Peptides against a protein of PDB entry 7RZF. Designs and how they scored, part 25

Target 1, 358 residues: chain A of PDB entry 7RZF
Amino acid sequence: PFQEEHLKQLYKIVPIKDIRNLYVTFPIPDLQKYYKSNPGHYLGHLIGHEGPGSLLSELKSKGWVNTLVGGQKEGARGFMFFIINVDLTEEGLLHVEDIILHMFQYIQKLRAEGPQEWVFQECKDLNAVAFRFKDKERPRGYTSKIAGILHYYPLEEVLTAEYLLEEFRPDLIEMVLDKLRPENVRVAIVSKSFEGKTDRTEEWYGTQYKQEAIPDEVIKKWQNADLNGKFKLPTKNEFIPTNFEILPLEKEATPYPALIKDTAMSKLWFKQDDKFFLPKACLNFEFFSPFAYVDPLHCNMAYLYLELLKDSLNEYAYAAELAGLSYDLQNTIYGMYLSVKGYNDKQPILLKKIIEKM
Target 2, 358 residues: chain A of PDB entry 7RZF as posed
Amino acid sequence: PFQEEHLKQLYKIVPIKDIRNLYVTFPIPDLQKYYKSNPGHYLGHLIGHEGPGSLLSELKSKGWVNTLVGGQKEGARGFMFFIINVDLTEEGLLHVEDIILHMFQYIQKLRAEGPQEWVFQELKDLNAVAFRFKDKERPRGYTSKIAGILHYYPLEEVLTAEYLLEEFRPDLIEMVLDKLRPENVRVAIVSKSFEGKTDRTEEWYGTQYKQEAIPDEVIKKWQNADLNGKFKLPTKNEFIPTNFEILPLEKEATPYPALIKDTAMSKLWFKQDDKFFLPKANLNFEFFSPFAYVDPLHSNMAYLYLELLKDSLNEYAYAAELAGLSYDLQNTIYGMYLSVKGYNDKQPILLKKIIEKM

## One batch from the design tools (peptide; made by RFdiffusion4, then SolubleMPNN)

Design b1_p9_7_s1 (from b1_p9_7, 8 letters changed)
Fold by OpenDDE base, seed 4:
Structure b1_p9_7_s1 (fold): chain B 358 residues (1-358), chain A 9 residues (1-9)
Amino acid sequence: as target 1 above (358 residues)
Amino acid sequence: ERVRGRGIP
């Protein structure tokens, strides 16, 4: 475990690849014994959220960050880490202190709101769905995985322990949140911009780095992180499936898609799942327009339209993806292709949102 | 989410 001398440290690291990353790391207690409540997952879900009012949304709006990942990471026996990792823009590399300030503002928002049982319930439901409809894995890989996790979980729970949440433990959430403080931070900035500015070499990989103490003034600035009114808890995820009914096979089910609607404006093919028997569907739409590919201008306009549409759907894409829904939008020489895949229960909601944005 | 953290040394 890190001692006090290992805290409030800044590492400037030279990567081999041209990447810009920020790692904000907090030592936390070993949460392994709390796998049924998984407070680290709760916090990772919120800190790593991509919806409106999220940390990522704000940092993206500033042009500082491309991606964000938050969550617990295993250490050695008896300790863990909570890590917030962001992919930095060139501008973001200049604003690392401000990015971290925003992280602490979001964490402060989480403290102010307190643990939310509904958020835990969503995580529980998502994990339960993931477990219930888990895809078949290759036996060799699966066996090896199970053998590994037997070190952490009772034999009776080994299949469920990584998925099924059972207990809402606000006390544990608060306990972890209490560790996510500026005085406990370790910061690593990974950028080629540190080339020739490092004084140490890592023993194993030869990675060049510099270690510096974070100035007390900076720590104090982060300790005084105000509530940022731009940060909000996520809204309830409307894409979480609740209906898993599998309809009986139709007596005349064809092995190929049957034309069930034929009009001047639309054709519809349908094929029932006769193989997997999952509460999932694939909706594929091809939109035809004589203008989509008539000339280079129209082609580029159609492309730009889809890029803008995708950008406008980012919020829904994230919430849908968490719930096991996905969409795809592509330009075709004939027009546009839309695909919606995943649990069928909430596909109409996602489809409606896509169409409303179109 | 599992922080796919590449090992900070």
Scores: peptide ipSAE 0.017, ipTM 0.580, DockQ to the pose 0.113
Fold by OpenDDE base, seed 3:
Structure b1_p9_7_s1 (fold): chain B 358 residues (1-358), chain A 9 residues (1-9)
Amino acid sequence: as target 1 above (358 residues)
Amino acid sequence: ERVRGRGIP
């Protein structure tokens, strides 16, 4: 485990690839024994959230960060890490201290709101759905994985332990939140901009790096992180499926899509699932427009339209993605293609929202 | 939560 001398450290690392990353790492207790409550997953879900009022949403709005990942990471036996990792923009590389301040502001918001049982319940439901409808894995990989996790879980629970949440433990959530403090931080910045500015070489890979103590003034700035009114807890995820009914196969079900509606303005094909028997559907829409590809200007406008549409849907679509719904929008030479896939129960909600934004 | 364990060196 990291000792006090290993905390409040900044690492400037030179990558081989042209990448810009920030890693903010906190040593935390070993949470393995708490797998039934999984407080690290709860915090990872919130810190890593991409919806409105999230840490990522705010950092993206400033042009500092492209992507964010938050969560627990295994260390060695007896300790873990909580890591917040972001992909930095060029501008974000200049604002690392402020990015980390925003991280602590969000963490402070989580402390102020306290543990939310409804958030735990959503995580529980999401994981239960993921477990129930888990895809078949390659036997070799699956067996090796199971063999590995048998060291951590009872035999009776080995298949469920990574998925099924059982206990809401606000005390454990608070315990982990109490470790996410500036005095416990380790920061790594990965950028080519540190080339020629390093003084150490990593032994195994020859990675050039510099290690510095984070100034006490910066630590104090992060310790005094105020509540930022832009940060909000996510809204309830409306896309979590609750109906898993599988309709019986129609007697006349064809192996191919059948034309079930033909009008002057639309054709509809339908194929029932005769193979997988999952409470999932694939909705595919092809929109025809004579203007979509009439000239280079219209083609480019149609492209820009879809990019803007996707951007406008991003925060909203995150909740759908968590719930196993996805969409795709593509330009075609004839117009536009829309696909909505996943659990059929909440597809109409996602589809409606997409169409309303169009 | 794509904890892709990119090893911090």
Scores: peptide ipSAE 0.019, ipTM 0.593, DockQ to the pose 0.085
Fold by OpenDDE base, seed 2:
Structure b1_p9_7_s1 (fold): chain B 358 residues (1-358), chain A 9 residues (1-9)
Amino acid sequence: as target 1 above (358 residues)
Amino acid sequence: ERVRGRGIP
């Protein structure tokens, strides 16, 4: 376990690849025994959220961060880490202290709001869906995984322990939040910009790095993180499927798509699943426009339109993806292609939102 | 998301 002397440290690391990353790490207690409540997953879900009012949304709006991942990481036996990892822009590399301030502002928001049972319930529901409709894994990999997790879970729970949440434990959420403090932080910045500015070499990989103590003034600045009014808890995820009914095969079901609607403006083909029997569907739309590829200008405008549309849908895409829904938008020489895939229950909601943004 | 072990080098 890290002692006090190992905390409040900054590592400047030279990567082999041209990457810019920030790792903000907190030592936390071993949460393995609390797998039924999984407080680290609860916090990772919120801190790593990509919706409106999220940490990532704000950091993106400033042009500092491209991606964010938050969550628990296994350490050695008896301790864990909570890590917030971001992909930095060039500008973000200049604003690391401010990025970390925003992290603590978001954590402070979580403290102020307190543990939310509805968020836990969403995590529970998402994990239950993921367990229930888990894809078949390669036997070799699956067996090796199960053998590994037998060290951590009872035999009777070994298949469910990584998925099924049972207990809402606000006390444990608060306990973990209490560890996410500036006095407990370890910061690593990974960038080629530190080349020639390092004084140490890692023994195993030869990674060049510099270790510095974080100034007490900076720690105090982070300790005094105020509530940033831009940060909000996520809204309820409307894409979580609740209906998993599999409709019986139609008597006239064909092995190929059948034309079920033919009009001057639309043709509709339908094929019922006769193989997988999953509560999932694939919706594919081809839109035709005589303007899509009439000239280079229109072609580029059509491309830019879809890129802007995708950007505008990013917030919904995240919530949908968490719920096992996905979409794809592509330009075609005749217009555009839209695909919506996943659990059929909430596909109409996602489709409606896509069409409303179009 | 669960921070899958991207090894900090």
Scores: peptide ipSAE 0.018, ipTM 0.591, DockQ to the pose 0.121
Fold by OpenDDE base, seed 5:
Structure b1_p9_7_s1 (fold): chain B 358 residues (1-358), chain A 9 residues (1-9)
Amino acid sequence: as target 1 above (358 residues)
Amino acid sequence: ERVRGRGIP
């Protein structure tokens, strides 16, 4: 594990590729034995959330960050890491200290709200759905994976241990949150802008880097992170499926889509699943417009419209995707294509939200 | 990239 001398360190790293990344790393205890409660997943879910009032939403609004990932990473036996990783914009590279301040403001928000059992329950439900309807894997890869994880889980639980949450443990959530402090931080900034400004070379890959102590004034600034009123816990995920009923095959089920509605304004084809028997559906809509491809101007306007629509749906798209729902919007030469896929139970909710934004 | 509860890259 890292000693105190390894904490509060800043690494400036020169990448081979033109990338800009920030890694904020916290040493944490080994959480492997707590897999039934998985407090690191709980915190990763919140810190890495992409909905309104999330850390990512705020950092994006500032133009500093493109993507964010939060969660636990394995170290070695007896220790782990919690990592917040962001893809930086050019502007974000100039505001790294402020980005990290916002991270600590969000963490402070989590402390102020305390552990939420409903959030744990959502994680539990999501993981249970993922387990129940897990796709088939290639036997060789699956067997190798299972053989590896047998070192960490009881034989009886080896198939479920990575998915099924059993225990809400607010004490463990608080314990991990207590490790997410400025005094326990390691920061790595990856950018080509550090080329020619480094003094060390990594032995194995020849990566150029500079190591610096983070100034005490900066640590104190982060320690004094207050509540930012822009940060909010996510709302309940309305897209989590609760009905998994598979309807019996219709007696006259055709192997091909049947026309079930024919009007002047719409045609509807339906095909019941007779192969997979999953509580999932694919809804596909083709919208026809004589204006979609009439000239280059209209074509570009139709494109811009879809980009704006997708942007406006981003908040819902994340919550839906967590729940195993997805949508796709595409321009066609005839108009617009919309697809909604995933668990059929909550598809009407997602579809309604898409149509309301259109 | 999105939230990961375990094995963050």
Scores: peptide ipSAE 0.022, ipTM 0.633, DockQ to the pose 0.262

Design b1_p9_7_s2 (from b1_p9_7, 8 letters changed)
Fold by OpenDDE base, seed 4:
Structure b1_p9_7_s2 (fold): chain B 358 residues (1-358), chain A 9 residues (1-9)
Amino acid sequence: as target 1 above (358 residues)
Amino acid sequence: ERLRGRGIP
């Protein structure tokens, strides 16, 4: 376990690749025994959220961060880490202290709101869905994985332990959240901008780095992180499937898509799943426009339109993806292609949102 | 490792 001397440290690391990353790491107790409540997953879900009022949304709005990942990481025996990792923009690299301040503001928001049972329930439901409809894995890989996790879980639970949440433990959430404090932080900044500014070399890979103590003034600034009114808990995920009914095969089911609608403005083909028998569907839409590819200007306008549309859908895309829904938008020489895939129950909701943004 | 967010490789 890290001693106090290992806390409040800043590492400036020179990467081999041209990457800019910030790692904010907190040592936490080993949470493995709490797998039925999984408080680290709860916090990772919220801190790593990409919806409105999320940490990422705010940091992106400032142009400082491209991506964010949050959650628990395995340590050595008897301890873990909670990590917030962000991909930094060039501007973000100049605002690392402010980025971390925003992280602590979000964490403070989580403290102020307290543990939310509905959030736990969503995590539980999502994991239950993932477990229930888990794809078949290659036997060799699956067996090896199971053999590995047998070290952590009872034999009877080995298949379910990574998925099924059983207990809402607000006390454990608060316990982990209490470890996410500036006094417990380890910061690593990865950037080529530190080339020639390092004084140490890592023994294994020869990675150049510099270690510095984080100034007490900076720690104090983070300790005094106010509630930022831009941070909000996520709204309920409306894309979580609740209906898993599989309709019986139609007697006249064809092995190929059948034309079920033919009008001057639309054709619709349908094929029932006769192979997988999952509560999933693939909706594919091809939109035809005579203007989409008429000249370079129109082509570029169509491209920009889709990029803007995708950007505008990013928040919904995240919530949908968590719920096992995905969409794809592509330009075609004839117009535009839209695909919506995943659990069929909430596909109409996602489709509606896409169309409303269009 | 159970990180959350789209930035997970």
Scores: peptide ipSAE 0.037, ipTM 0.771, DockQ to the pose 0.239
Fold by OpenDDE base, seed 5:
Structure b1_p9_7_s2 (fold): chain B 358 residues (1-358), chain A 9 residues (1-9)
Amino acid sequence: as target 1 above (358 residues)
Amino acid sequence: ERLRGRGIP
């Protein structure tokens, strides 16, 4: 385990690639034995959330961060890490202290709200769906994986342990959350801007770095992180499927798409799944416009329109993706292509939201 | 190493 001397440290690391990353890491207890409640997954779900009022949403709005990943990482036997990793913009590299302040403000929001059973239930439901409808894996890889995890789980649970949540444990959530404090932080900044400003070289890879203690004043600033009114818990995920009924194959089911609607403005083709028997559908829409590709200006306007539309849908896209729904919007030479894929139960909700934004 | 407990699996 890290001793006190290893905490409150800042590492400035020179990458080989032109990347800018911030790693904020917290030593935490080994949570492996708590796999039935998985408090680290609960916190990772919230901290790594991309919806309105999320940490990422706010940091993106500032122009400081492109992407965010949050969650538990395995350490050595007997300890783990909780990590918040962000991809930094050039501007974000100048605001690392403020970015970390926002992280602690979000963590403080989680403390103030306390553990939410409904969030746990969503995680449980999502994982149950993922387990039930998981794709077939290559036998060799799957067997090797199972053999590896037999060291951690009972034989009877080895297939379910990584997926099925069974116990809401607010005490364990609070326990992990209590470790996410400034006094327990390790910070690594990865940027080429540190080239020529390092004093150490890592032995194995020759990575140049500088280690510095984080000033006490900065630690205190983070310790005094207040509630930021921009941070909110996510709303309930409306895209989580609840109906998994597979309709019987129609007697006259054709092996090819059949034209089921033909009008002056629309044609609809339908093919029932006769192969996979999953509660999933693929909805594909081709929109035709004579203006889409008439000249370079219209082409660029159509492109810009879709980029703006995608941006406006980002909030819903994340929640949909969590629930196994996806959409795709593309410009075509004839107009626009829309695809909605995944569990059929909540596809109408996503489709409606897309159309309302168009 | 892949982080566990990400918002998006």
Scores: peptide ipSAE 0.037, ipTM 0.721, DockQ to the pose 0.543
Fold by OpenDDE base, seed 1:
Structure b1_p9_7_s2 (fold): chain B 358 residues (1-358), chain A 9 residues (1-9)
Amino acid sequence: as target 1 above (358 residues)
Amino acid sequence: ERLRGRGIP
């Protein structure tokens, strides 16, 4: 485990690949024994959220960050880490201190709001769905995985322990939040811009890096992080499926799609699932437009339109993906293709949102 | 446990 001398450190690392990353790491207690409440998952869900009022949303709005991930990571025996990792833009590389300030502002928001049972319930429901409809794994790989996790979980729970949440423990959430403080931080910045500016070499891989103490003034700045009114808890995820009914196979069901609607403006093909028997559907829409591919200008406009549409849907797409729904939009030479896939229960909601943005 | 978000560490 890290001692006090290992905290409040900044590492500037030269990568082999042209990447720009920021790692903000906090040492935390081993949370494995708390798997039934999983406070690290709760915090990772919120800190790593991509919806309106999220940490990522704000950092993206400033042009500093492309992607964000947050959550617990296994360390050595007896300790873990909580990590917030972001992909930095070129501009973001110049604003690392401010990015970290925003991280602490978001953490402060979580402290101010306190643990939310409804958020825990959503995590519980999402994990339960993931467990119930988990894909079959290759037996060899699955057996090896199970054998490994038997060291951590009782035999009777080994299949469910990674998924099923049972206990809302606000005390443990607060305990982990109390570890996410500036005085406990380790910062690593990964960028080629540090080439020729390093003074140390990592022993195993020869990675060039520089280690510096974070100035006390910077630590104090982060300790005094105010509440930022732009940060909000996520809204309830409307895409979480609740109906898993599988309709019986029709007696006249064909192995091929049947034309069930034929009009001047639309044709609809339908095939009932006769193989998987999952509460899932695939909706595929092909839109035809004589203007989509008339000339290079129209082609590029159609492309730009879809990129803007996807960007406008990003917030909804995240919530949908968490709930096992996905969409795809593609340009075709004839027009546009839309696909909506996943649990059928909430597909109409996602489809409606897509169409409303179009 | 898997980090949350779409980003790859």
Scores: peptide ipSAE 0.030, ipTM 0.733, DockQ to the pose 0.185
Fold by OpenDDE base, seed 2:
Structure b1_p9_7_s2 (fold): chain B 358 residues (1-358), chain A 9 residues (1-9)
Amino acid sequence: as target 1 above (358 residues)
Amino acid sequence: ERLRGRGIP
C-alpha cells in the first residue's frame, strides 16, 4: 500500500499516442469483502454519471473534458484504488487544477447529500436486469473468468456476486467517500506536451515521465472545495425496466415483417420475435424529406441538425443506456433514420423524448 | 470491477 510519502504526487507522462488524459487516483481499502453492498460501485455510479448536474456535464460545459470514467479499480491484494479518469481537451490540459477542484466539489456534494438508498436500489435493479438477461459468453472466456473469481467469492455465489447487490451500507459508502480527499490523491497527466520536459523513464515500457510533489497550497485549495450549486444528484432513472413479460406468439405470425399499417403518410411493418424470446424490441423509423439531399447546403444542414440533436440528447440518453436502451440517428439520402433498441418496457419514453427534441 | 461512464480509460 502507498505510504504518506507516495501521496500528493503529480506525474507528467509522455504517451506514444496523441492523447490527453487526467487520472486522479485515491488509495482505498480492499472492498472485496463488501461485494454484497459494493460501496465503490455506488460512488462510481454517481461520480461517473453523465446526466444533468453531473461532474462530466459541468466539465464539458467548460470545454475542459470530453469523457469521464469513475470507479474502483483492483490493486494488489489488500488494497484498491478509486479512480476518476477524464479525456482532456487542449483547453482542459491548461486547467487541470480547476478540473480536480470540480471533482472535489462534486465529492463534497456527495458528502453533503449523504448516501441515498434509492440510488443503491437503482444500482441493484440495473445489476439484477444485467444478470437476468446476460448474453451467452464464449465458453473458454467464461470458464477462465469463473476460475479467477472463485478466489474471491464462495462457490455458491460465484455466478451472482459480481451482479447482485443485497445490502445497503451507508456506513461503507461514507468510509470510501472519506478516502476521496486531497491528502490521499495521486495525479497523473498524460500528454505529448511533456515531451522533452521529463527526467525519468519507466523501466518496462520506456515511458518518459516526471514526478513532482503537489504544492501544499494546491492541496489546501482542493481541501477547501465549496459546494458548487451546479452539481446535483441524478434524477431517478425512468428507463429501468420493470415489465419483462414475453407475449405469446401470434397464431398468424409470419417469419418476415408483415405490413400492419398502410397510409399516405406512413407504413408500418411488424415482426414478432420467434427466436430469442427476450423482453426486447427494435424500433426502426425511416423519415422521408424531399429537402434532405436536394443540394449540398441542405445535405450539410441535415447533417448538422442530427449532430446537434444527438448532442442535445446525450445527457438524457445516458440514463437510457444504463437501463439497456439505445438509440441511433443517421442521415439518409431520403431523410433520416432512427433506431431505438433494448428492453421494450421503457422504449416509448425514450422515443417520445427523441421526438420531442426533433 | 469496472469503471463507470462511457469513456474508455
Scores: peptide ipSAE 0.032, ipTM 0.759, DockQ to the pose 0.213

